Peptides against a protein of PDB entry 6RGO. Designs and how they scored, part 92

Target 1, 392 residues: chain A of PDB entry 6RGO
Amino acid sequence: MALKLLGFNQDATCFSVISSNKGVTIYNCDPFGKCFELEKSTSNDEELDFLVEMLFSTSLIAVVDKTIGASKRKKLKIVNTKRKATICELTFPHEIMDVIMNRKIICVVLKSDQIFVYDISCMKLLRTIDVRGEKLKSTSKFRNSEAVGDIGVRVSLSTDNNSILCYSSYSKSDKENAPLNDIVVFDALKCIQINVLPAVHQSNIVCIACSPDGMLMATASEKGTIIRVFKTIDTENDEPILVNEFRRGSRPSRISEMKFNHDNTLLACVGESDTIHIFALPVTTTEADANEDDTLQQSSHSLSSSINGLQYISKGLANRFGKIIVSKIPTQSQQRHVAYIKIPENAKYRIGFPKDTTNTIHICGEDGNYLVYSIPRNEVGPCTLVKSNTFD

## One batch from the design tools (peptide)

Design b1_p27_1 (made by RFdiffusion4)
Fold by OpenDDE base, seed 4:
Structure b1_p27_1 (fold): chain B 392 residues (1-392), chain A 27 residues (1-27)
Amino acid sequence: as target 1 above (392 residues)
Amino acid sequence: DVTSNITEEQIEEIQELLEEAEEEFEE
């Protein structure tokens, strides 16, 4: 049977899949089992396509049926899984491309490059962000609607109540084909733009991850060779703070998903490659008061490489030819993965980090595998498989 | 235009489900 992965919820306690024969199924991770099923509304052999966003382990889900007709693709259903009933339905002017939520906010991304921000508690529209409208104010030319290939607005939302929204925006280049290589950081509750990170990659951003607390953001371009991690809110001399630059590989490969763990110590990435990569982030040890006494010599060789804050001199030397030259970060600052998982070639996988275990990663595949891995702390190497289950 | 037909009863049901999500966060 063809499985299509929808992903994990915010805390990786559940994941959702599309089964060609059944419709949408939500699985609980521990104990492993089906917790919800949404039946296929149609008897036709049409390829099922859905968006499902679950609010943690709760009975609240947002569902978009993308299978049939342009009308259904514009409808967001809020569903109570305990009742197996639609609570309410929202209809949008354009096809829904993505839905993300936390305890306070629902964000709906449209094919029009619009983001609708809702207060979940009353389903009230707080803001419409028009990413194309922002581009058109900077560039006099409409992107022809036909070139809406795989390159759309990308979003990520913090899982905390601060509701930090990161989204890709069009660079202010005078070129008709301005890339989606800027990031906007937005307070979704207050509806305030906090920060703008210009030209974080040379090409379109295809993947964004926000940290659970909203303080960090990871970005990857179409090349998927370099991942950059920035502070979201903090700036240094009104310039974006680059925290890390990671090298996934030397060969181009698309990254489909990235996630931080709950304590911001790890960043995982998955995509078209045979490898999930896990990177270590430097823990900002707040020097809490070193009160003198307890001599416990646990020689945790924390590789506290004091990465002196590489001031990303965003000398966007706008070369006379309208090429934004992203300043080449010295290749010496590029870190490799600290851990990895090998996955089957051409199998799509999704990733999640559980809240309670910062060194555990959940993964699920379109091959019907749900796998739990332990991440090595003290060595660079493969993750260890701890648990495996199969689903259909 | 976004069309929404949301009743007060539907908002109350959403709020009950959000309370479940807040309890899971305090534990």
Scores: peptide ipSAE 0.511, ipTM 0.890, DockQ to the pose 0.849
Fold by OpenDDE base, seed 1:
Structure b1_p27_1 (fold): chain B 392 residues (1-392), chain A 27 residues (1-27)
Amino acid sequence: as target 1 above (392 residues)
Amino acid sequence: DVTSNITEEQIEEIQELLEEAEEEFEE
């Protein structure tokens, strides 16, 4: 059967798939099994397309049927999976491109480059962000960028209650084809812009991940060769703090998804390549625990490879045109993966990090495999397969 | 324009499901 992956929920306890014959199926990861099925509304042999966002392990899902006609693609349904009933329906002016949520916020991304931010508790609209409108305040020409096919606004939301929203925005450029290479950091609860990271890549941003706590953000461009990790809120001299620059590979390859683990020690990426890459982040020691003098001399030669986190203060070379460009970390300082998973070529995979085990990763494929891997801590190498299940 | 006709009963049902999500976070 043709499977299409929708992804994991926030804590990787569940994942969602589209089966051409059945509709949407949600699987529980442990114990492994089907927990919900949304039957296909039509007997037509049309290719099924859905957006499904699940709120953790709860009975609350957001569903968009993208299969049939422009009208359905504008409808967001909030569904109780236990009752198999639609609680409410929202209708948008444009096609829904993405839906993300946490315990406090739903964000709806439209094909119009608008982000609608809702308070989930009352389904009240808190903010409409017009990413094109913000571009027009900087550039007088409304060009209908109708022709920018696969390049839309990308979003990521923190899974915590702080509800830090990161989204791609158009660079301040007099060029008619300004890339989506700026990032805006937004407090979704207070509806305030916290930070703007200008020109984080040379090309359009195609993937963003926010950390669970909203303190870190990872970005990838259309090239997918370099991943950059930034602080979201903190700035040095009004400049964005580049924490890490990772090299996925030398060949261009689209990154479809990135995820942080729950303690911000790992970043995983997946896409069109035969390899899931896992990168180690420096442990941000919060300054507070420096005072406990606990003298326990346990001589464990942890090869603390001193990842000298050269805090390259990205001196934004304000080129003569007022463009701040994030300085590249020297190629010699670009970190590689610490771990990897080989996946079948041309199989789409999705990734999730469970809360309970910081060195475990969940993956699922359009090949019908659900796989749990252990991530090596002390060596650079392949992940070890711990559990394997199949789905249809 | 976004059209939403949400009733108080529909909001209460959402709130019940959000309580389930808060309990899972405190464990």
Scores: peptide ipSAE 0.504, ipTM 0.888, DockQ to the pose 0.839
Fold by OpenDDE base, seed 2:
Structure b1_p27_1 (fold): chain B 392 residues (1-392), chain A 27 residues (1-27)
Amino acid sequence: as target 1 above (392 residues)
Amino acid sequence: DVTSNITEEQIEEIQELLEEAEEEFEE
């Protein structure tokens, strides 16, 4: 059957798929099995398209029927999966492009480049963010609506209760076709803009990931060759802090999804390539344990292993990207381990990190494979397959 | 305009499901 992947929930305990014949199915990861099914309401041979966002392992889901020709593309349904019933329905002025949630907030992204921020507990609108309206204040003309290719506002939300929202915004350039290459960091609970990261890429941002705690954000452009990791809240001299720059590859390839693990030690990315990449993040040692003077002179054996993918930003490249103060990345040359998973070139995959096992990754494919991999901690290499299941 | 016809009973049902999400986080 043709499967379309919707993705994992926040803690990778469940994943959602569209089956052409059945509609939406939610699978539990452990024990592996179907936990919910939303039957197709129509006998039409129309290609099914849905947004489904699940709140952790709970019976609360947000559903949008995006099927072509459906007036329902403007409707958000909140569904109780235990009752198999719609609790409530919200109707928007424009087509819904994305929905994200945590325990406190629902964010709804519209084709109009508007983000509606709701308090989930009462479904009250807290804020409407108009990403185009912010652009208009900067005297830039609207993009012609016909060039509404696959380039829209991208969003990511922290899974914690702090509810840090990261979204792509239009550059303040006087060009009619200003790229979506700025990032705004927003406190979704307080409805306050915390930070603005200008021109984080040269082209439109197509993928954003927020860390579970909201302290880090990863970004990728249409080129998908470089991933940048920033601090969300912290600034150095009122300038954004670039924590990491990773090279996924030399060839352009779209990144469809990125995820942090729960302790912010790993960043995974997936997309149109035959490879899931997993990057190691430096552990920010909090200043507290600086007192133990243990002088372990680990000998700097310069293993110049030509890992073609890790460009360490040598101190000299800091000058070419503008005022992005590369803070003192501690010159601890912690060998940033890179792990990988090979996937079929034509299969779309989604990724998730389970809460309890920081060195495990869950992946699922439109090929009907659910796979659990162990990530190597102390070496660069392939991940090890631990468990496999199939779904239809 | 966003049309929201949410009743108090529908809000209570959402809150019950959010309590389940808080319990799963404290475990």
Scores: peptide ipSAE 0.501, ipTM 0.886, DockQ to the pose 0.855
Fold by OpenDDE base, seed 3:
Structure b1_p27_1 (fold): chain B 392 residues (1-392), chain A 27 residues (1-27)
Amino acid sequence: as target 1 above (392 residues)
Amino acid sequence: DVTSNITEEQIEEIQELLEEAEEEFEE
């Protein structure tokens, strides 16, 4: 059977898959098993395509049928999985490209480069973000955006109630083909722009991850060789907004997904390569709890990368819109992975970090494997397989 | 408007499922 992975939910307790013969199936990770099935609406041997976003372990899912007809691709269904019923349906002016949610917010990304931000509790539209309209305000030339190829707006949302939305935006360059290489940080609840990170890569951003708490963001470009990690908020401390720069590899390879673990100590990435890479993030020691004497030599190898003191003159020109603009991103020393998982070539995998086990990663493949790995902390090496299940 | 087809009963059903999501977070 042909499987297509949709991904894990926010806490990696469930994952969603498209089966060519069955439709959408949601699996529970522990105990492993099917928890929901959305039957195929059509008897035709058409290639199934869906978006499914699940709200944690709950019975609330958002579904977009992308299989057939331009009309279906514009419809978001909110579904109660216990009742196996559509609660409501929203119809958008353009094809839905992505859907992300948390307990407070649902964001719908359209092929028009629009982001619709809703309060989930009442399905009220809080904001429409027009990423193209922001570009057009900077560039007086109407270019017909005919070649909306495989490059669209990318989004990530914090899984916490702070609802920090990170999205890719077009650079302000006078070049007719301005890349999607800016990042906007947006408070989805307050509907305010917190930050703008200009030109975080030289090419279009194809992958974004927000940390669960919304304090960190990771980005990768079309090259997928370098991953950058940023603070989402300017801290009052003269600390650089760019906190890490990781090297995935020397060869270009598309990164399809990145995830932070729950405590922001790890960043994983997966894509077209035979390897899932896991990177260690620096532990931000808050100076406060340095009181008590307990001499446990936790050899925290503080990889004090000697951040050469480029005085970031954060001329935080708070413009009249409360937007903080970073004038330049530093280049840091590129770090390698601390751990890895080998995956089959040409198999697409998805990744998730469970909430309760910060050293564990869940992965699932279009090969029908659900795998749980333990991540080594004290050595650079392969992850250890802890559990394996198969699905169809 | 995109929201013009949502009834109060549909909002109540969403809110019930969101309450389940908050209970799972407090446990």
Scores: peptide ipSAE 0.503, ipTM 0.885, DockQ to the pose 0.628

Design b1_p27_1_s1 (made by RFdiffusion4, then SolubleMPNN; from b1_p27_1, 10 letters changed)
Fold by OpenDDE base, seed 1:
Structure b1_p27_1_s1 (fold): chain B 392 residues (1-392), chain A 27 residues (1-27)
Amino acid sequence: as target 1 above (392 residues)
Amino acid sequence: EVTSNVTEEDIEEIRKLLKEAEELEKL
């Protein structure tokens, strides 16, 4: 059967798939098994396409049927999976491209480059963000949306209650073809723009991940060779703080998904390559705990891995045209992966980090494999397979 | 324009499910 992956929920306790014959199926990870099935409403041999966003392990899901007709592609359904019933429906002016949620917020991304921000507790619209309308009035040429095949606004939302929304925006360049290479950081609850990170890549951003706490953000361009990690809220002299620059590879390859683990110590990425990459993040010691003078002489052998201090080269080279260019970390300080997982070539995989085990990663494939890997702590190398299940 | 059919009964059902999500976070 042809499987299409939808992804993991926020805590990787469940994942969703489309089966060509059955419709949408949600699997529980532990104990492994089917927890919900949305039957195919039509006997047509049409390729099924859905968006499904699940609220953790609850019976609350947001569903968009993208299979048949422009009207369904504009309709968000809130569904109770225990009742197998639609609670409510919202119909948008344009096709829904993405839906993200946490305990406070639902964000709906449209093909029009609009983001609708809702308070989930009352389904009230808090904000409409028009990513095109934020362009300076001088660039009157609407990009004909027809030529923008696979390049749209990307979003990520913190899984916590702070509800930090990161989205890609168009650079303020007077060029008709301004790339989607800016990031806006937005407080989705207060409806306030917190930060703007200009020109974080040279080309369009195709993947964004927000940390669970909303304090970090990872970005990748259409080249997918470099991943950048920024602070979301904090700035240094009104400039974006680049925390890390990771090299996924030398060959261009699209990154489809990135995830932080729950303690912000790991960043995973997956895409069109045969390899899931896992990067270690430096533990941001909050300066607050420096005062406990606890003299415990534990002779922990300093593995002085000369992580030469990433000098925060916060110096944005203001190019002659007032464009802030995010300073590249010197190529010598580009960190590689700490761990990796080999996956079948051309198999689409999705990734999730469970809450309780920060050194465990869940992955699922369109090949029908659900796999749990242990991430090595002290060594650079392959992850170890801990558990495997199959689904259809 | 966005159209919705959201009722107060729908909101109460959503709030019940949100409470389930908050209880699961504490475990």
Scores: peptide ipSAE 0.523, ipTM 0.928, DockQ to the pose 0.893
Fold by OpenDDE base, seed 3:
Structure b1_p27_1_s1 (fold): chain B 392 residues (1-392), chain A 27 residues (1-27)
Amino acid sequence: as target 1 above (392 residues)
Amino acid sequence: EVTSNVTEEDIEEIRKLLKEAEELEKL
């Protein structure tokens, strides 16, 4: 049977799948089992396509049926899984491409490169973000997005209450073919733009992850060879906004998903390759809790990898020198993975980090495998399989 | 234009589910 993975919820307590015969199924991770099923409304042998976003382990889900023609592809349903009932419906002017939520915000991404930001507590529209901007509205030739492949606005939302929204934006080049290689950082609650990171890659950004706290973001381009990690906010201390560059590989490969763990110590990535890569992030010691006297001489071999200061010139210096020197981090300073998982080359996988265990990763495959791995702490190597389950 | 059928009863149901999410974060 063809399974299509929708992904894990925010805390990796559940994952969602589409089964061609059944419809949408939500599985609980521990104890492993079906917790919800949404039956397909049609007996037709049409390939099922859905968006499903779950609010943590709650009975609140957002659902878009992408199977049954253009009208339903524009309809967001808010569903109570305990009641098996639609609470409410929102109908948009264009096809829904993505839906992301946390406890405060729902973001709806349209095929029109618009992001609708809602306060979830009252389902009120807070903001419509037009990523193309007003100038491109007049040349509203919708690029028939059929011919230019799966290139659209990418979004990621912090899982915390700060509701930091990161999205890909078009570069300021007057070219009709401007790449989606800028990142905008947006406070979704206050509806204010916090930051703009111009030209973070040479090609379109195809994957974004926001950290749970919204302080970090990771980006990957269509090449998927380099992952960049940025601070979302400018720090007063002239610290570079670019905090890490990771090398996934030398061969181009699409990254489909990236996630931070709950303490921002790990970044995982998955995609079309036979390997899930896990990267270690430097622990930003916030100076505050240095009071506990624990004299453990951890020989901090400070891998002070002298990140030769790629001054990401913040907005102030961009006006004076006109050359945003995206200084290339020397290829020698590109960190590799600290851990990996081998997966079947032809199976799409999704990843999730559980809240309670920062060194554990949940993965699920379109091959029907749900797997829990332990991440090695003190060595570079393969993750250890801890638990396995199968689903259909 | 965006059309919605959201009622005050729907909002109260959503708020109840959001409260469940906030309680689960504190455990």
Scores: peptide ipSAE 0.522, ipTM 0.928, DockQ to the pose 0.884
Fold by OpenDDE base, seed 4:
Structure b1_p27_1_s1 (fold): chain B 392 residues (1-392), chain A 27 residues (1-27)
Amino acid sequence: as target 1 above (392 residues)
Amino acid sequence: EVTSNVTEEDIEEIRKLLKEAEELEKL
């Protein structure tokens, strides 16, 4: 059957898929099995498309039916999976492109480049963010989304209660074709902008990941060759702090998803390539007071490459020709993956990090494989397959 | 404009499910 992956929930305890014959199915990871099914409402041979966002392992899901021909692409349903019932429905002015949630908020991204931020506890609108701003409203040409259907506002939300929202924004260039290469960091609860990271890539940002605690953010452009990790809140001399720059590869390849593990020690990425890459982040050693005594020479060769905080000199010399020159970080500072997983070519995979096991990664494929891998700690190499299941 | 059909009963059901999420975070 043709499967389409929707992804893992926040703690990788569940994942969602579209089956062409059945509709939406949610699987539990452990014990492995179906936990919810949403039947297709139409008998037509239409290609099913859905957004499903699950609140951890709870019975609360947000659902958008995006199926072609359906007038439902503007409707967000909040569903109780135990009751198999819609609790409530919100209808938006434009097509819903993405939905993200945590225990405090729901964010709804529209094709209009608007983000609607809701308090989940009362379904009250806290903020509408217009990413285009007032200037771009006059160019009523919606980018004819026919050719590059995938360039839009990207969002990521912290899974904690602080509810740090990271989103891509248009650069302030007076060009009609300004790239989505800025990042805004937003406190979704207080509805305040915390930070702005200008021109983090030379081209549109196509993937963003926020850390669970909201302290870190990873970004990738259309090229997908370089991943950058920034601090979200902290600044140095009012400039963004670049924590890491990772090289995924030398050849362009789209990144579809990135995720941090629960303790911010690992960043995984997946996309159109035959390889899931896992990168190590520097552990901020809190200097726990080294009380003198216990001489246990645990030679944990922590590859604490003390990469001194490379000030991201965002000397974006706006060259007189309106090219944003992102300062080339020296290629010597670019770290490679510490671990990898080989996946079938052209198979779409999604990734998740379980909360309780920081060195385990969950992956699922449109090939019907759910796989659990162990990540090597002390060596650079392939991940080890620990568990395998199949789904339809 | 956004149209909503959210009732106080719907809000109470959502709050009950959110409480389940907070209980699972403590385990």
Scores: peptide ipSAE 0.520, ipTM 0.926, DockQ to the pose 0.882
Fold by OpenDDE base, seed 2:
Structure b1_p27_1_s1 (fold): chain B 392 residues (1-392), chain A 27 residues (1-27)
Amino acid sequence: as target 1 above (392 residues)
Amino acid sequence: EVTSNVTEEDIEEIRKLLKEAEELEKL
């Protein structure tokens, strides 16, 4: 059967798939099994296409049927999976391209490069962000929408209640074909723009991940060779803080998904390559003033693995034109993966990090494999397979 | 324009599911 992966939920307790014969199926990860099925309403041999966003392990899902007709592709359904019933429907002026949610917010991305931000608790519109309208204010011409149907606004939302929204925006370049290479950081609850990261890549951003706490953001361009990690909120002298620059590879390959683990110590990426890459992030020791005297001498043998990751605090070269150029980390200081998983060539995989085990990654493939891997902490190498299940 | 059929009954059902999400976060 042709499977299409929709992805994991926020805590990797469930994943969603489209089966050509059944429609949408949601699997529970532990214990492994089907927890919900949305049957195909039509016997037509039409290729099924859906967006499904699940609210953690709850019975609340957002669904867009993209299979049949331009009207359905504009309709968001909120569904109770336990009742197998639509609660409510929202119809948008344009095709829905993406839907993301947490416990507070639903964001709906349209083909018009508009982001609709809703309070989930009352389904009220808090904000419409017009990424094209912002571009027009900057004198940049419209992209002819005809050419590359796959280059749109990308979004990621923090899974916490702070609801930090990161989205790609058009650069202020006078070029007709200005790339989607800026990032905006937005407080979705307060409806305030917090930060703008200009020109984080040379080409369009095609993948964004926000950390669960909203403090970090990872970005990848169409080239997918370099992943950049930034602080979302914090700035240094009103300049964006580049925390890490990771090298996935030397050859161009599209990154389809990135995820942080729940403690911000790992970043995973997957895409068109035969390899899932896992990168280690520096643990920001919050200098919490632990004034409390509790003498437990746990002899942490600091294995000083001299990863002289020169924290090139990239001194912002304020070039004479007032444009903040994100200073590139020198190619020699670009970090590689600490762990990897080999996947079948041409198999599409999705990734998720469970909350309870910071060294575990869940993956699922369009090949019908659900796999749990252990991530090595003290060595650079392959992940170890812990559990495997199959689905159809 | 965005059209919506959301009722107060629909909102109460959503709030119940959101409460389930908050209870699961405490476990």
Scores: peptide ipSAE 0.514, ipTM 0.926, DockQ to the pose 0.885

